Peptides against a protein of PDB entry 6GMG. Designs and how they scored, part 118

Target 1, 331 residues: chain A of PDB entry 6GMG
Amino acid sequence: DSDDRVTPPAEPLDRMPDPYRPSYGRAETVVNNYIRKWQQVYSHRDGRKQQMTEEQREWLSYGCVGVTWVNSGQYPTNRLAFASFDEDRFKNELKNGRPRSGETRAEFEGRVAKESFDEEKGFQRAREVASVMNRALENAHDESAYLDNLKKELANGNDALRNEDARSPFYSALRNTPSFKERNGGNHDPSRMKAVIYSKHFWSGQDRSSSADKRKYGDPDAFRPAPGTGLVDMSRDRNIPRSPTSPGEGFVNFDYGWFGAQTEADADKTVWTHGNHYHAPNGSLGAMHVYESKFRNWSEGYSDFDRGAYVITFIPKSWNTAPDKVKQGWP

## One batch from the design tools (peptide; made by RFdiffusion4, then SolubleMPNN)

Design b2_p8_5_s3 (from b2_p8_5, 5 letters changed)
Fold by OpenDDE base, seed 1:
Structure b2_p8_5_s3 (fold): chain B 331 residues (1-331), chain A 8 residues (1-8)
Amino acid sequence: as target 1 above (331 residues)
Amino acid sequence: AVLDVHHL
C-alpha cells in the first residue's frame, strides 16, 4: 500500500554510482544508486553539482512519475501532449480485419486502435514542436516576445499549431510553468528556459459512464490526436487503470518515461529513464528500481496501457536534468 | 500524489 512508501536516504555528493545491471536490454539500478548517478550527472545548477534534496528524494520515491518529477521540477500536468494516429490503418483494419479466435468485437476494436498509434511519429512530433519552441525562447526576454517568435516560427513552417487559441495549453504552457516564474529559474525570462519531453502511458477506457467493454478492452475513440497539430486532449485522463477481464486481474494506472532534451537524431538510440514502482524497501514491492531504456524498450509499454503521449514542459537552462547526451547505465 | 505500483 501507499503507506509502505519510504523516502530514500541522502547520498554523499561525492559518492560514485555502482555499476548498473542489464535488465531486458535496459540498464537497471536501485533508486539509491540512481541518486548517486543523478548527483554526478544531472544535479548541476549553474554548473554546480548539487546533492539531491529531501524534497527531491521524496518526489523520486513515487516511482516512474517520480523520475519525471525530480527531473522536470514539477509534478506532471500532461497538458501539452502529442501523439500520432493512423486513421486510414484503423478504418481499414476494422473493415477488413477479423477478431482472433476467442477475441470479442470490443477487444478487437480496442487492439486495432492501440496498434494504430505510431509511437515513433508521436515522439518525432513532440521533438519538432520542442525545437520550434526552443527557437522561439532563444532571444525572447518576455512572454510577449516569446509568443510573437513562436507564431512566426509556426507560420514559417506552415504548422497547424499557429491556429491554436491563445488560451490553449500550447501557448499557455510556459507561463504556467512554476520554474519560469522563479527568481532562480527563468525569472520570467523565456530565454532562460528550454523545452523538454517526457512520455506517459495510460489507459483509454477511463470513462466510468461508458460500456464495460470499453473499460476492459479500450475506448477506440479516446485520446486521439487532433489532425494537423497532433495535440491530445488529456483532460479526461484521471489515472484510472484498465478494468480486469478476469477475477484477480489488476492493472496499474500509468507509466512515465523521462527523455529531456537529447539531441540524438536516431530515435532508437535515445535513452528513456523510468521507475518500476514507489520505493517500499520494507514492503512487499521492495526497493524502487530505475531503468534507463532505449526507445524500443520504452515505447513497447505494457498490456496495462493502450495509449502513449509525448508531453512538452519547460525547465531552466541552468539545470542539467536534460542534457544533450544521455549515457545509458554506469560506467 | 499518485503512486506508480508496477510489478516489474
Scores: peptide ipSAE 0.055, ipTM 0.814, DockQ to the pose 0.205
Fold by OpenDDE base, seed 3:
Structure b2_p8_5_s3 (fold): chain B 331 residues (1-331), chain A 8 residues (1-8)
Amino acid sequence: as target 1 above (331 residues)
Amino acid sequence: AVLDVHHL
C-alpha cells in the first residue's frame, strides 16, 4: 500500500494549470496540476513565486495530510483543536430517541453522538480563537509580549481559555511552531506570524481496551470539546480507523482539510483544500487528486469518521499558503 | 509517516 507512493515530478514555475471547475461545490484536479496552481497562487515567499521543492512535493504526495503539510510547513500535530458538541441534544436524543430498525443500541448511541457535533460552530470557534491570537501577535515582538496580549484579549472577551494552564497547547502552540524559530520565518518575532486553521476528520472508537461495539460504531464519550473553551483533547487520536462492521469492509484513518486564513465571513462560502489519498500513479490507488471543497462538502465528511476537529497552527506572514481569499478551480 | 489511504 504505502510502498506505491511516488513523489510528483517538478513542474516548471511558469506552467499554468489546466482548467478545472467546481461541480456541486467541489473542484477536483490531479496533484500535478495542483502543484502548478500552488506555484502560481500559494508559493510566494516575500511576494516572490517559488517552485515547489522536492521536499514539499514529497510532503504533498502523502494525500490529504500532505495538502495541510505543504501549506502549513509542518506535519500536523493537532494539539490545538476545537469542536462544538450539543450536550443537551445528545442527552435528549438518548432519552427520547429509539434505535432504528436493525440498529443496535451501541450503533444508536454512536450515531446520536456524531449528530450532536456541530461542524459549523466548531469551525466558528476556531476562527474566533484564531482572530484573538492574530490580534495578540500583531504588535508582539517576543513571546512574552504575545502571551501578555493574548491573556488581555481573553480577559476582555471573558473567554474561558484565559484559565488554561501556561503549558497547555493553547499557550505553547506558537513557541512549538518550527517556522516561528526560523530566520526566514518568524525569526522569534510573533508579529511576523499569523494563525491558520485546518480540519481533521477521524474515528472516535480508537480505544483498544474498549468494547468492539465502540470500535465499530463510535465511542459516544470520546473527543468531546471541553465546555466553555471548545478545546478537544487529541492525545488519544492514534490514527486508528473504524473497525469493519461486515466482512470485507474497510475504513481509512483520517481526512485533513486546509482552510488557512480566509476572511470570508460566511462559512458556506469558504474553500477547503484536501486530497483523496497518497500519490500512487502506478499503483492500484492511482494518482492523487486534490479537491477544493466548499464547507458543506468538507464538513459532510465520510462514514469512516464520526469526529471533526478544527485545529489552529501558525505560519509566517511572508508565506502565501493562507491567503485571504481562495478560489476553486482554474482560472 | 502516516499516510492518507482514502479510496475516494
Scores: peptide ipSAE 0.055, ipTM 0.814, DockQ to the pose 0.212
Fold by OpenDDE base, seed 4:
Structure b2_p8_5_s3 (fold): chain B 331 residues (1-331), chain A 8 residues (1-8)
Amino acid sequence: as target 1 above (331 residues)
Amino acid sequence: AVLDVHHL
């Protein structure tokens, strides 16, 4: 029950974290220890360490979304989302493939759709776009300059995003970022901001007016990226979990993983930070744990989810929540 | 509304 959620206590600014422990190829620790690491590594504002505030600890306590929340500075809106979907694979597998033994037609179609998403290509698309945005942000001292730069960059790359509407999430994302408008953040200066990436895993079968089969096994047509841009319309994502397929089965509504702005060229070596559940040290769920996973471990996801999106947002360059290099675990 | 994550 969410009523059991507790805000983790403050950690002394100079307290070093305890060693992380390995867990299925991930580095794992309790949330309190992550706060210690965060203060040592990610807390810096203008080069100065900061104690994680009560507000930030409150955000963090919400679980996987809390990790993204505290590091991005805002609750995820997921508006600028990218994915990669192999339409040809999907069509060919539906045509030439067959349900497995005991698999229903709806289950087969849902599985084939899930398998037609390419997490790595989706991630690479987001990184590509973030790179374009970062170049456009550079030396742009007002939003008009940023938008002009962005359009030029897209034109140079012959990117289909150049044809997006001016009010699309792609062009409006910066102006809709609270930290862009903050005096100690962007101060309305695009050159003070940088693009960052997080990922969301969620369920496709969220339409309550659709068939029960879609809610149980996925909606093959939902949350597909636009072929030219890779943009995913996230407006229908209402954080509704997968419907149970058997008695006693239950699924979680979403998972979030924080990547930030790592420069590691090998996707497989990138580190994704995520939490297991809201912090409930006195409840049945127990204390929140934070995981630092390699891309393979993150992108594997869970059976709870059949969609992955890679979302771009912005943070001030003065924040160190998205460093070029992320080290897994501690030390 | 801000949502808590249950467990994974």
Scores: peptide ipSAE 0.057, ipTM 0.816, DockQ to the pose 0.225
Fold by OpenDDE base, seed 2:
Parts: C-alpha cells; structure tokens; sequence
Structure b2_p8_5_s3 (fold): chain B 331 residues (1-331), chain A 8 residues (1-8)
C-alpha cells in the first residue's frame, strides 16, 4: 500500500553522514543518512552544495527508482536501453541442454534465456554509446549540431545506431530530457549536458495475453536487444512483476541502479546506488535503505527479474550527481 | 505502481 510512504525529513546541509554498514559486499545506510551523503557529495550545482529539496526527498522516498530519479532529475523513462544477448548460446543450450529435475520446459527455456544475457557486455555497450554521445555533446551548441556530430561519430565507428530513425529514442533522448530545456540546466545547449547511465531489472513475462507459463517462468523472446545496436524495445515494460509459481509467492515489479558517469574502466570496480523499497518508517516495510553496490552485486539481481537493461539519459554538467569517481559507503 | 516494494 502506497499509503505508508513517507517523505524523509530535511537534513541540515552541513550534517555529515554516519558510517555506512557493510551488507553482503555492499555499503548500506538508511535513507536519511544517504540524504546527508548526497548533500555533501552529489548535491552540487555549479560547484555549490545544495540541500535536497522536498521534491527531491519525495522522489527519493519511492525506493530504488527514487535513487535514480533524484540523481537523474527525472522519473526513468527507460527509452534508450541497451543489453547483450548471446543468441548462439541460447540456441545451443535449448538444443543440447536438458531441463533440470522437476523443471518444466517453459521454466527451462526461461532460465536459458535469462542466462543468455551478458550483463557486462550490456553495460559495456551502454558505456560505449554514452562515450560517443559525450563526444557529440562536447562542442555542440544546439541540437542540430549535436545530431550532426552524433551521426559523424557513428559513421566513423561504423555503428549500426547510425541507421536508427531520427525520431528513435536514440536521437530524441536529449531533446526529451527536461533538464536540457531548463534555464539552470542545459538551457538548450548540448555542450552543457552529459550522458549518464542507470540500470533497470525487470520481468520479461509481462504480457497478460501470453501463456501463464511465460508469466511465471519468463518470455524467452521478450526484451532482447536488436542485433548490431544492442537497443532494447522497452515499450512493453509496464512494471508488471513475475507471476507467482506457488501460493503466497510474490515478486517485486522492478529494481533500479544508478551508475551515472563513472570513468572507472574496470566494470567490477564501478559503484551502483540503489534502494530496497519505498520509505515506510511506520509501516511494515520499515525505513528505506540505500545500497552502494559493486557491479557484481548489482548485476546478480534477484529471482524476481530475468532482464537487465542499461539505460542512457542526460544531466547537466553543472550537477554533481554523476561524478567521475564514486566512493562506496562513508567515510 | 511506481513504488519499489522490495523486502530487502
């Protein structure tokens, strides 16, 4: 029940965070303490610390999506999503593999499909594209210049994204970013913006017209990346959770992890920030906790999800929500 | 729902 959600109170701008706690290889803290860290580290606008606004605190209170929301400045639209899928592995395992003891055919196919996604390659693809976009942004003072630069970069790399429609999420992503249009944001100047990355975990079997087996065990054909581009059509993602396989079983609708624009080349050393649930300090779920996880811990996901996507969006360069280096935990 | 409902 959304009725138990509470907006965390304001934290004084000068209040330092308490130490984070180790939790299964992650750094963990309560949401209020994350707000303190956020104000010290990520809140900067034009080099000046800012108190997290009531609106931002409200966004954050929604849980994992709230972490991405507050740092990206907008609710995730997930339009520009990337993944990597090993088609040969998938076909080979379906042909030569066998269901485990007690595993149904549908369960087997769903599992094989899930295992055929490569999270590291998906993340790498998003980083490559974000890098291309950042080069295209660097000296572009209007959208036309940005798009021209982007097309040139893609042509030079012989990237299949060059063939995307001008109205595709790839080319329209910048113009559809609210902060790009804001006076204190990009002010319609692409050179004031940078590409950032977040990830979403979700369930493939969301089609209510599909078989019950697909809803329970996954749809092996759903949310695959397009060959060459790595783009995932996210239009069918409606935040529908996995269907229960047994009475009393329930699954979560999604998970979001914020990466931003870290420059760490080793994927395993990158830090992903995410929340556990909406903030309900007086409810059954309790207070929201924020986790800073290494890529391995993030990419493992949960049984609730069989898809991961790496999404590109944009923020103003004047924001410090996506620094080059992210330190896990506090201090 | 736009809410995360994880039980972690």
Amino acid sequence: as target 1 above (331 residues)
Amino acid sequence: AVLDVHHL
Scores: peptide ipSAE 0.055, ipTM 0.815, DockQ to the pose 0.224

Design b2_p8_5_s4 (from b2_p8_5, 5 letters changed)
Fold by OpenDDE base, seed 3:
Structure b2_p8_5_s4 (fold): chain B 331 residues (1-331), chain A 8 residues (1-8)
Amino acid sequence: as target 1 above (331 residues)
Amino acid sequence: EVLDVHHL
């Protein structure tokens, strides 16, 4: 129930965080303490530490999506999403594999499809594209220059993204970023912006016109990346949770993890920041907690979800919400 | 905007 959501109070700008708690390879803390860390580490605008605003605290209070929201500066649109899917593995397992004992055909196909996604390769693809975009941004002082640079970079790499339509989310993402247009943001100067990455976990079986089996066990054909580009059409993602497979079972709508622009080459050492639920300190869900997870812990996901996408958006370089290095926990 | 309702 959204009615019990509460905006966390302001934290003094100079208040240091309490130590994070270890939790199964993650670092965990309550949302108020994350605000303290955020103010010390991520709040900087033009090199100056800032108190998290009421608006930003309100965004953060939305839970896992709130972590991405406050750090990216906008509610996730998920338009520029990447994944990796092993089509040969999928076909071979469908042909040669067998359902487990008690597993239905639909359950088997859904599982095989889920297992055919490679989270690491999907993340690597997003990082590759973000790097190309960052090179295209670097010396571009208008959108036309950015697009020309981007097309040149893609042509040099023989990347299939060069064939995307000019209206594609790939080419339109920058102009559609609010902070790009802001005076204190990009001010319409691409060279003031940088590409950043977040991830979304969600359920494939969201089509209400499909079979009940697809809603329960996944839609093997849904949300696959285009083979050459890795782009995922996210237009059908409506935050619909998995349908229960047994009485009393319930699943949740999504999970979001913030990566930003870390330069750590080893995927396993990258840190992903996410929340457990919207902040409801006086409600049944309780206070929101924030987790800083290694890639392995993030990419593992939950049974609620059978898809992971890695999404590119943009933030001003003057923001410190996406530093090159993220330290897990505190101190 | 949709909020995160999971309690994981």
Scores: peptide ipSAE 0.364, ipTM 0.911, DockQ to the pose 0.208
Fold by OpenDDE base, seed 1:
Structure b2_p8_5_s4 (fold): chain B 331 residues (1-331), chain A 8 residues (1-8)
Amino acid sequence: as target 1 above (331 residues)
Amino acid sequence: EVLDVHHL
């Protein structure tokens, strides 16, 4: 029940975090303590620490999506999403594989489709594109200059994204970012912005007009990346959870993980920040916890989800919500 | 705007 959500109280700006707890290779803490860490490490605007505002604390209280929201400055729209799918593996396994004992044909096909996605390659594609965008931003003082730079970079790399329509999420993402237009943000100057990445896990079988089997076991054809670009059409993602396969079974709507703009080249060493649920300290769910996970722990996901996407958005360079290095836990 | 109802 959304009525149980509570905004965490303000934390003094000088209050240091308590130590995080280890949890299955992750670092875990309660949301109030994450606010303390955030104020010490990520809150800086123009090099000065900031207390997390009531608005930001309210955003954060939304759970895993709240972590991405407070750090990106906007509720995720998921419009510029990337993934990697091995079509040859998928076709080969469907042809030469067989259902496990007790597995239905639909369950088999859904599982094979899920297993044909490569989370590491999807993440790498998003990082590649973010790097191209950052080069295009660096010396561009208006949107036209940014777009011209972007097209040149893509042409030099023979990247299929060069063929995208001018109205595509790829080319429109910057102009549609609220912080780009803010006086204390980008102030319409692309060179004041940088590309950042977050990830979403979700269910493929969301089409209510499809078969019950697709809703239970996944839609093998849904949310695949376009060849060459890696772009995923997220327009049909409506945060609908997987349908139960047995009585009493239940699944959740999504998971979000914040990466930002870490420079660590080894994907397995990158840190992903996410929450467990919305903050309900007086409700059945309890207090929100924040996790800082390595990529292996993040990308593993849950049985609730059969898709992962890596999404690019933008933040002002003056924000410290996406530093080059992220340390797991505290101290 | 949708809430995270997931439990970890």
Scores: peptide ipSAE 0.361, ipTM 0.914, DockQ to the pose 0.206
Fold by OpenDDE base, seed 2:
Structure b2_p8_5_s4 (fold): chain B 331 residues (1-331), chain A 8 residues (1-8)
Amino acid sequence: as target 1 above (331 residues)
Amino acid sequence: EVLDVHHL
């Protein structure tokens, strides 16, 4: 019940976090303690610690999406999303594979499609693009300069993204970022911004006009990346959960994980911050918990989801919500 | 905005 959501109280700026708890290879804490960590580590604006505002605490209270929301400064729009799909694997498995015992054809096809996505390659593509964008941002003092730099970078790398329309989320993402236009943010200066990454897990079978089987077992053709670019059309993602396959079964709408702008080259060593559910300390779900997971723990996902996307957005360089290094847990 | 309803 969404009515049970509560905004966590303010935490004193100087309050240090309690130690995080290990949880299946992750570091876990209650949301109030994450706020304490956030204020000590991530809250900095122009090098100064700040108390998490009531608005930010309200955003955070939304759960996994709230973690991305508070750190990115905006509710995720997921417009600039990347993934990697092995078409040859998919075709080969459909041709030469067979349904498992008790597996329907639709279930088989959905599973094969899910298994044909490569989370690591999807993440690497997003990191590659974010790096290109960051180079384009470095010395650009207006959007036109940024776009010119970006086009030059893409041309130099012979990247298929160079062929995207000027109105594509790829080229429009910066101008559509609220913090880019804010006086205390980018102030319309691209060189004050940096690209950051988060991930979303979601269900492919969201089309209400499709077969019930696709809604239950996945739509093998949905949310595939475009060849060459790796771009995923997220326009059909309406936060619709997987349909139950048995009575009493229920699935949830999404999961979000915050990466930011970590420079760790080994994907397996990167840290992803996410939440378990919206904050309902007096409700059935209980208090929100925040997890800091390694890439493996994040990318494993849940049976609720058969798609993962890695999304690029932008934050001001003056924010410390996306540091080069993220330490798992506390201390 | 949509909230997260899942539990880990």
Scores: peptide ipSAE 0.367, ipTM 0.916, DockQ to the pose 0.203; fails the geometry check
Fold by OpenDDE base, seed 5:
Structure b2_p8_5_s4 (fold): chain B 331 residues (1-331), chain A 8 residues (1-8)
Amino acid sequence: as target 1 above (331 residues)
Amino acid sequence: EVLDVHHL
């Protein structure tokens, strides 16, 4: 952890946010003002507003991952991750495409691999699976009932996830959620929980034993979804950034975006909440800012990253951190 | 627990 990270101070429960600032199709604010919005809009437990606790403010101060952390109630494990990759496009572009002027072969292959991922289809797959899970949760009062419902739903849809091992992240995700076991959370009752979604952007070329070219330009074979299921093996993601391609160049470790459980059918109209960096108001990075982006702005990512994953986890239905409708900015 | 060090 950085020595210059600071936990934002408490905000009065009834303090209203200042207006957000429009920025490149996003709404932007400083972290302290996001806490104010969070307390007014997302803090509710059993319909009652809560002041963001010191622990929650500390989590939030970690940056983009902190936004997902405070809203999901746990540090992201990223175990149940989905993506979509067009194998035919990838093969065709490698065969028939040409490197750009000055582009190395490794750079070309890395770029083609990146462009072969479909963020919208990856997001849609996660939403599809979350919907199946939510139906399985709805009337299940123990884990066994949930798992039985889930298997039935998958069988009815002829979904390849029905063939996953019982110990897989897919089937074990609920039992491994701390808030499921909490008395004021799920209390071991699946019907009190709901599936939620966040996204992670990261670098594919994380294998330190691989070629320097893969570390600089990406590993075309890394972090691809399994056919049929769309599941991504995230076990090799160690938050290692892209390697510099020139002296003085530096890349960052990851980006996280919180979606929750929005019901907006049009992906382009969905809102993604994320942070720019950990809170260091007295340091070189400065104060943390929080952004609410449309899907287009989120899914574009940065050159720091060549992979996107859409991850499912669970929160209690009594929490309001994942409402069906999210408004961008303030007011 | 890892910090976010990126910029927007």
Scores: peptide ipSAE 0.361, ipTM 0.916, DockQ to the pose 0.203; fails the geometry check

